# Peptides against a protein of PDB entry 2AUS, part 72

Target 1, 323 residues: chain A of PDB entry 2AUS
Amino acid sequence: ADIKREVIVKDDKAETNPKWGFPPDKRPIELHIQYGVINLDKPPGPTSHEVVAWIKRILNLEKAGHGGTLDPKVSGVLPVALERATRVVQALLPAGKEYVALMHLHGDVPEDKIRAVMKEFEGEIIQRPPLRSAVKRRLRTRKVYYIEILEIDGRDVLFRVGVEAGTYIRSLIHHIGLALGVGAHMAELRRTRSGPFKEDETLVTLHDLVDYYHFWKEDGIEEYIRKAIQPMEKAVEHLPKIWIKDSAVAAVAHGANLTVPGIVKLNAGIKKGDLVAIMTLKDELVALGKAMMSTQEMIERSKGIAVDVEKVFMPRDWYPKLW

## One batch from the design tools (peptide; made by RFdiffusion4, then SolubleMPNN)

Design b2_p14_7_s1 (from b2_p14_7, 6 letters changed)
Fold by OpenDDE base, seed 4:
Structure b2_p14_7_s1 (fold): chain B 323 residues (1-323), chain A 14 residues (1-14)
Amino acid sequence: as target 1 above (323 residues)
Amino acid sequence: MERAAEEIRRRYEE
C-alpha cells in the first residue's frame, strides 16, 4: 500500500470543471455516507458478517460489505464499505494485511532460536487453507513481507507480521512451532492493517458509530459521523490509478470501457491484467477495471481499450455527457 | 503499533 507510484502525465493542459462531480472532501453528509468506508475496529466475539449487519442497523443502511473476513476471535481493522461504495471491497481483498499476533509455544525455546527461526519465515511460504475457508484447499505460496518480534516472554511471542492477502496467521504460527520443535498455537490475533486502512485516527468502534449517528440525527452535529466515515476513494489508494478527462467520465460512468484518448495521467508500472482505479482529475473514483494495456502501451498508443471497466461507482449524472 | 500490542496483552492477561 505504501509504494509511491510515479505519475506519468499524458496531457498537461487538461483541466477539470469545478462544477462537475463531488470531490471526496466536498460531498454532503448523506452523499458522503452513500460513498463511504468505515475503518472499523472489529471487536472480538462477533463474526465480520454480524458486525456489518450491526453497522447497517446503526446507520440505517440498505447495503454494506467488508474488506476481508476477520475470524470471530480476531479484532482490529475491518474496512466496511457502505451503500453505493459496497463493491469497493473488491479492491481490498487482494491488498496486503498486517497483524499483531501472540504465539504461545508448547515448550521452552531459547530466545535466540525463536528470533532466528521466525526470521526464516520472511519471504515465500507454502500454505494449505484451513477447512473453514471458502478457498479450495490447495497448497499455495504466500508472501510474508516482514516479521517483527515485539516481545518474548518465556513461551509467549508477540510479533507484527505483514503478509500477502489470504495468508493464514494461524497456519504460520503452527509451522513456526513445528520448526522450533516444540509446537505452537495462535493465542491472540489483531489485524492492524488492511491495504490503506490501518490503526490511526480514522479507526472507530461500533460504540463510536452509535454515538456519532446519534449526535447527527438528534443534535444536528454531522462532524463526528463525517470523520468516522472515509470516502470510498480511500479504499483504492493502494491501486494503480488512471486519471481521465472530464469528457470521458460520463461514458465510463455509463459502463463504457476506457479508451486511450480519455487518459490524462496514469501511474507507472501498470501491467496488463492489473486491477486499476479510474479516477477523475478531482480524485473521484469513477470505476474499477482490468488493465488491457501496460502503462507503456497506454502512453505510446493513440487508440484502443486501455481498461475493461468491471465495476462503476460514480453516478451517471455527476458529469455531463460530452459525446 | 503499541496499541495493538497493548490490546492483545490486556486480553491475554484477562
Scores: peptide ipSAE 0.028, ipTM 0.725, DockQ to the pose 0.874
Fold by OpenDDE base, seed 3:
Structure b2_p14_7_s1 (fold): chain B 323 residues (1-323), chain A 14 residues (1-14)
Amino acid sequence: as target 1 above (323 residues)
Amino acid sequence: MERAAEEIRRRYEE
């Protein structure tokens, strides 16, 4: 999520009509909710699906989805996409994750050895998915981006870990325990980050949502519920972006593929096959799609399909049909 | 302290 991507301008004369669309900061509260994502602090105990069902009940919603399952006992950052934004969670599934974990060792190990061995687990590791996962139980490589030991108290090791999506922290701790020669298990786990969503001022509880919804519906105070819900565009901040002409927006909103002439600006480093976010010049999410060209091809070519549009989010009427 | 570390520590001491 923290990768700053260069922005390459292809059409420096392209303007946007201020009367068209609904920028993330200018949505009426009802529309903001329809295109919202909650940065939920999931409590330990309930499943991620139960928590989504509770949010739907609390906020009187028809649809919602979460940005990657947390086990019942695991707390912390669970992005929950609402209503029209529900499908944006597909952008969060492949995103990096961060956790704070408590590892309990099954024997005494010198602190220097703990630190040395845990440092060796930074980089590429081989994992087998657990039996309970919907993923085929084949050996696979995963990246551990960093391990930061926060505290060592005898046999208890508190650490922060940044990982590639679908890295199992329980399995990591098991392998660390094996490498230490004493064995280990995961005592506690909290997710502190899921792509662009982290522990910050936007993190809210289920209790907060109950209160904030009440303040809006009974007291007419929308400020709290507005702040508790992030625009769906937050859920794509980590993706490479392509910004399009106003004249191309309605076509993409109708499910047409993005062609090269519609591009105003784009991020550097897009590869063929990448998941990309198609944006308006007002930073509104139009659609997600698969890049059919590299950034370089999108710059050099005058025509062709740049993005195969997979999921449209923007309503068809926010921008006029100009073709 | 990091909020996550404090929350884990609190639950571990309970």
Scores: peptide ipSAE 0.020, ipTM 0.661, DockQ to the pose 0.688
Fold by OpenDDE base, seed 5:
Structure b2_p14_7_s1 (fold): chain B 323 residues (1-323), chain A 14 residues (1-14)
Amino acid sequence: as target 1 above (323 residues)
Amino acid sequence: MERAAEEIRRRYEE
């Protein structure tokens, strides 16, 4: 998520009308909620689906969705996309994750050996999805981006781990235990990051949401609920972006594919088949789509379909129809 | 330590 992507400008003269759209920082509270994502601190105990149902009840919402399942016993960062933003979770599902895990070893192992063996698990690992996973139980590779040991206390190993989406930390710990020769299990797990969402000042509890909604509805204080909800654009910060001219926004908002003449600027390193965010010049999310060209092709070509638009978020009326 | 590590440690010591 933290990879700064170079921005290539294709049209340096493109301007945006300040009267059109609703920039992420300038949405009325009701609109902000409709296009919001909560960085929820999921408690241990409930399922991710139960928590989403509770948020819908607390905030009086018709729709919501989460950015990647946490097991009932797992706490921490659960992005919950609200109402019209609900489908932005598709950008978060494939995003990298970070966890803090407590591993309990089933035997005594020297600390130097623990450190050495755990370091060998950085990189590609082979996993089988757990029985309860909707994912086909085929062996698959997953990336472990990093393992950082935080503490070793006898048989208890507290560590941070950055992983590819759908890496099972329980399975990782099991394999580490096997490699150590004593066996191990996952005692505790907390997710500390899901793509652009992390443990920061935006992390809120279910209790916070109850209170903040009450302060807004009963006391007229919107500040707390406004801060508790991130704009949906936060949920796409880790994606490659394509910024489009004002005259292309309404067409894309109607579900038209993005053509090359609509592009003002774009991130470097887009490949054909990548999930990309189509943005306005005010950094508003218009749509998600599949890149049909590389960045280089989008620069060099004068015409053609740049992005196959898969999901529109922006309302059709935020920008005028200019075709 | 990170907030998450402290929270896990706290719950483990309880």
Scores: peptide ipSAE 0.019, ipTM 0.650, DockQ to the pose 0.672; fails the geometry check
Fold by OpenDDE base, seed 2:
Structure b2_p14_7_s1 (fold): chain B 323 residues (1-323), chain A 14 residues (1-14)
Amino acid sequence: as target 1 above (323 residues)
Amino acid sequence: MERAAEEIRRRYEE
């Protein structure tokens, strides 16, 4: 998620009208909420769906969605997209995740053996989804990006793990336990990262949201609720981006595919079939779409469909129709 | 970074 993508400029003379759109930093509070994502600290106990339902009640919202299920017993980073931003969670589903896990071993194992075996689980692993998963129970490969052992206390192993989306830490721990020869189970799990969302100053509890909403509605203080809600653009920071001309924004906002002439700048390393974010020159999210060309093809070609637009976020009236 | 590890540690020390 932290890979700084090179930005290739295709049109260095392209300017943007400051009167058009609503940049993420300049949205009125009501509009900020309509296009918001909460970096929620999910408590242990409730389901991710129950937590989303509570947020909807607390903030008086019609719609919300979460950026990837946490099991009831699992705490930590749960991105919750609000109202008009609800479908931005599609950008977070394929995102990498980090966890801190406590593994309990069912027997005594020398520390050196624990460290050696856990290191062998870095890289590609084969998993079967658990019975409770909505995903078909086919064997699938998943990436473990890293395993960092934080502490070993007898049979208790505290570790950080970075994983590909849909890697099951419970299953990983079970397989580690089998490889150690004694067996193991997941004692505790906390998610510390979901794509661009991490444990930082933006992480808020359900109690914080209650208080911050009260301060806004009863005391007229919007500062706290404004800080508690991130702009929807945060949820696409990890995606490759394509920035478009002001003249192309309204067409894309109406659901038109992005054509090559509309591109001002783009990230390097886009491949055909990649999920990409279409942005204005003010870093506003217009739409998500599927790249129909590579970065190189988008540079070299003068015409053609660059992005198949799958989901529009920007209202149709933020930019004028110039087509 | 320490907050998650500390929160897990704290729950096991209780």
Scores: peptide ipSAE 0.023, ipTM 0.689, DockQ to the pose 0.745

Design b2_p14_7_s2 (from b2_p14_7, 8 letters changed)
Fold by OpenDDE base, seed 5:
Structure b2_p14_7_s2 (fold): chain B 323 residues (1-323), chain A 14 residues (1-14)
Amino acid sequence: as target 1 above (323 residues)
Amino acid sequence: MERAVAEILARHRA
């Protein structure tokens, strides 16, 4: 997720009006909540859906959604998108994940053999989704980006693992146990990362949210609830971006496709079919869409549809109609 | 040390 993308400038003379829009750092608290994402520390026990329902109750919200299911027994990073930001979760579902897992072996295995076999599971693996998943139980390939063994204590192996979205750590541990010849099961699992969301100062509990909402509503203290909610733009940091002219913003906010003349700057390495974030020059998320051109085609062409706009987030009135 | 590592180790050693 931390791939630094080069920024290519097409129009170095493009300016933005500071009076238009609401940059992520300048939203009034009510507007910040309407366009917010919580980096929730999901407790073990409840479902991800129950936790979303509790957040809606705590914060008096009509809508919310989560950036990828955690099983009831699994704790850690659960991004919860709020109100008008709810649909930004579509950017988080395909994002890479990191976990810390405790694997219990069903027999004694030399440490050197554990290390050697677990290293063989870095790369492409074949998985069958568990019965409880809404996904068709077809065999599928998934990437394991890295496995880092943190501690080995007899039959207990604590490790960090970075994986492609929809990799099942329980299934990975089962296959490692088979490869070791003794069998294994997942004793504990915590998600430490979901795309741009990680264990950092932005991670909050349900208890924190109760307290911070109380401080705002009863004491008039906005600081805590403001820090507990990230701007929706955080949820698209891992996507390739296209920055557009002020004159193009209102059209895209009305659901018009982005055309090549509207582009000021863009990330390198966009391919046709990629999910991209359309941004203002003030780093406000206008919309998500499908790239209809590569980065190179968007640079070389003078006209045409650059992005098929799929989801608009920005209100229609933040920027004036300039057409 | 990440919170996840500390919490898992604390529960496993208890």
Scores: peptide ipSAE 0.031, ipTM 0.718, DockQ to the pose 0.683
Fold by OpenDDE base, seed 3:
Parts: sequence; C-alpha cells; structure tokens
Structure b2_p14_7_s2 (fold): chain B 323 residues (1-323), chain A 14 residues (1-14)
Amino acid sequence: as target 1 above (323 residues)
Amino acid sequence: MERAVAEILARHRA
C-alpha cells in the first residue's frame, strides 16, 4: 500500500463509457455490500472464524472470508471480505502485517541490551509454525521489516513490529527472550495492519456493524453501513495493477486471459509470476491473475498472454461483450 | 496507531 508504483500509459487516448460498470463510489448499497470488505476490529476472545460467522449473521450474508487468521486472544485489524468479494482475501494473505506486542521478560535485562538485541531481529528470522497452525510445521525464513520499541517498563517491553505474512510474533518473542538469556513470552498482541487495512476511520467493531445495519434496515439510513464497508478494490491497493480497455473487460469477466492489446496502462515493476489486479479505467476490480510477462514485456510486445486470470470478481454483464 | 498503543498501555498500567 505504501509503495507508490509508477503508472505507465500505453494508450493515452483510451476512454471509458460512463454507463458501463459500477465504480466503487457509485454502487447501490446492496451491491456495495456484495462487493465489500469490512476493516473489522476483531475483539479478543473469539476465533477469526467465529467473528466471520457473526458478521454473516449481523449482515444477513451467505458468504464471507477473512484476510488472515488472528488467534482468539489477538485483537485488531481483521479484513472480512463479503459475498462476491469473499475470494479477494487471497490478495491479503501474502500482504505484510503490523502488530503492537507486549513482551514480558522472565528476568531483569538492562534496557540498552533489550534495544540492541531486538534490533538484531530486524531482517530474516527462522521460524517453525506452532502445532495449532494450519501451515505445515516446516522450518522457514520470515522477514521482520522493522521493530520499533514504544516503551520499556522493567520486564515489560511494548513494541511495534512490521512482518512478512505468516510471521509468528509469539515465536519472535520467544526467540528474543532466548537471545536475552532470560526467556520471554507474549503477554498481549494486537494487529494494527493487514496490507492496505490499518487502524484508521474505516476500522469498525461488531457493535458498530449491528448499529449501522439497524440504522439502514429500520431507519432507512444507509450512510453508516456504507462507510463501514470498504469496496473490494481496497483489498487490492497493495498489488500491482493493470488497467484494461472497456472492450477487454467482458472477456476477462468471463475468465479469458488478458492479452497485451487489452492493456491501457499498468504499474511499473511487474515481474513474471507476480499476483496482479486487473482493473477497469474506472478502478473497478475485474480479476486477479498471475503475470505471464514483465511490465517491460507488456509494453514492448504487441500480442500474447499478459495475465493468466485466476479469479474473476466482476459480473459478466457490467460491461458489454464486444467479441 | 494511537488506539492500539493506548489500549495495550491502559491494560498494562491497570
């Protein structure tokens, strides 16, 4: 999300028909919900799955999914994708995460030593997933992007940490404790970021959702529930984007691979094998797919498969079939 | 950012 990606324009004359599609800001409330993602403040106590089940009940939904499990005791940012947007969580699974953690040390350690040792954990760490993880217990490297110590109070260390997806903060704290020689455990953990979703004005509680749904259904006030639900396009803000011609949209919405002639503009730095978001010129998410070319190849080539389309989100009828 | 920090600090200082 924080990386400003350069946009390379291939066709500066490409226009879009304002009558086609449903831009994120122009969706009727029911359609907005069907293509929505909630930036949920997950309470401590319930599982991420239980919270998703509650949201489905509150909002009367058939389907929903979450952008990466939080343990029962862990609070904070849990993106919950709704209905037709449910599969967009795949874009969030590999996204970086930020946490605020409270580490309790099992012995006294000088503050200077705490700071020095914690700084050494910036970079690559070796982790084994916990027994209760759905992930195979293979030793793996994970990147710690940054550690920011917020407060040290005796044996209690409050810190912010940015990590690669699937980094276990509990395991990080255990290893820090071993490196300090006294041992440590995770006392508290809150997730403050999951890719493009962070603690901001879009963060809502389960109580907020109950109230906002009530205001809509009983009082006819849609404003609150509309603000509480982000468009699914928010869930792909961190991905490299390819914007396509109106004439290519319906084919991609039918599951056709994106070919080079369909590209209007694209982000710089796409590599072969990258997950990319295929967008309309109105910034509507059409599909996710795997880049089959680099940005440079997509510029230089006149033909060929640019993106292997893996998951379609856009309905087939939002844009006309022009084939 | 401030909310997470404040919530954890409030619980830790209690």
Scores: peptide ipSAE 0.052, ipTM 0.766, DockQ to the pose 0.713
Fold by OpenDDE base, seed 1:
Structure b2_p14_7_s2 (fold): chain B 323 residues (1-323), chain A 14 residues (1-14)
Amino acid sequence: as target 1 above (323 residues)
Amino acid sequence: MERAVAEILARHRA
């Protein structure tokens, strides 16, 4: 479920100048690409890095990055952030993931026992990262948010699973197989969700991108390539947001920390240390940063650093300097 | 039916 966050208004009289900035819906196609994220349907076979390299070649890009590695054999939702949006992937790395997995059991198990044991794996599990991962092989707890069994056919179990970032489905299936007493392995895996990116009308293939880029460059039709690329703001939808005054935007775009007087509205439930998105009143992403105050402190205090700005996305010239 | 489910089922029911 998408975390619904309450919006607290601190300054109900704050207005925004419609002539400043470039709201996501009003970006020229070239600017839209520069601040874009593709919801890619990664095919099985290539690495996530090979796929990013192909996208860069197809779309004639200098930079791109992905919102969390899929193994070569794993297909599905791979967010690919483009050009100036490349750094937005840091918002997607810690985001929850959903998968559809096929588990093959190494023996016969009654369906009732399969269902009972798989339900016990909802919640906290202990995992050791695989040898091939760039992650240190320390035992760590991970959350399984839900397991939904879709189909059981003899020894084959098709299921949906929602997990905390960096949960290894292969390891989960191995542990389920041990708990069933017969052993199991992962036959197939597809990622169906990565934070705000899911299997929907925004999901595109590499072939779609080739065709859509051709329609734009050769036929002058930008509609398809525009639809195939999401604004970078999509990649932060799951984060707590702070909306700032027009007068604060240029300072933050220059790398200044956000101070409490710059806040117009904010999400409830921000804690000190949270990753937050700093937005304009037109829902443009200015920067990502670390909250230095809670939501309550940002409401009650008149002064102080609200957000330590870590990554600026907005160009420095979209809003005027008002200091 | 989600694309993931359809794709996996198509590969294993064949």
Scores: peptide ipSAE 0.046, ipTM 0.757, DockQ to the pose 0.623
Fold by OpenDDE base, seed 4:
Structure b2_p14_7_s2 (fold): chain B 323 residues (1-323), chain A 14 residues (1-14)
Amino acid sequence: as target 1 above (323 residues)
Amino acid sequence: MERAVAEILARHRA
């Protein structure tokens, strides 16, 4: 998520009309909720699905979805996309994750050996999904980006781990235990990050949401519920972006593919096949789509389909039809 | 200290 992407400007004269759209910071509270994502602190106990159902009940919502399952016993960062933003979770599913884990060893191992073996698990690892996973139980590679040992207390190893999406920490710990020769199990797990969502001031509990909704509905105080809900644009911060002309927004909002002439600026390093966010010049999310060109091709070409638009988020009426 | 670390340590430190 923290990858700074260079922005290449293709049209430096492109302006945006301030009367069109609703920038993320200027949405009325009802509209903010309709296009919101909660950085939920999921408690241990409930499933991610039960927690989403509770949020829908608390906030009186028709639809919501989560940005990647946490097991019942696992706590921490669960992005919950609301209403019209529900489908933005597709941007979060492939995003990197961070966890803090407590591993319990089934035998005594010298600290130096623990550190050495855990370091070997940084990089590409081979995993088999657990039996409880809806994912087909085939061997697959996953990237472990980093392992940071926080504390070693006898047989208890507290560590932070950054991983590719769909890395099973329970399976990682099991394999570390096998490599150590004594065996190990996951005693505790908390997710501390899911793409752009982390443990910060935006992290809220189910209790916070109850209180903040009450303050809004009964006391007329919207400030708390407004702060508890992030704009859906937060959920795409980690994606490469393409910013488009005001004249292209309505067409894309109607489901038209983005063509090269509509591009004002774009991130460097887009490859064909990448998931990209199509943005207005006011940083509003219009749509998600598949890049049909590289960044270089989008710069060099005068015409053609730049992005195959897969999911529109922006309402059709926020920008006028200029065609 | 991150919340996760503090909470885990509070439960598992003697």
Scores: peptide ipSAE 0.029, ipTM 0.718, DockQ to the pose 0.557

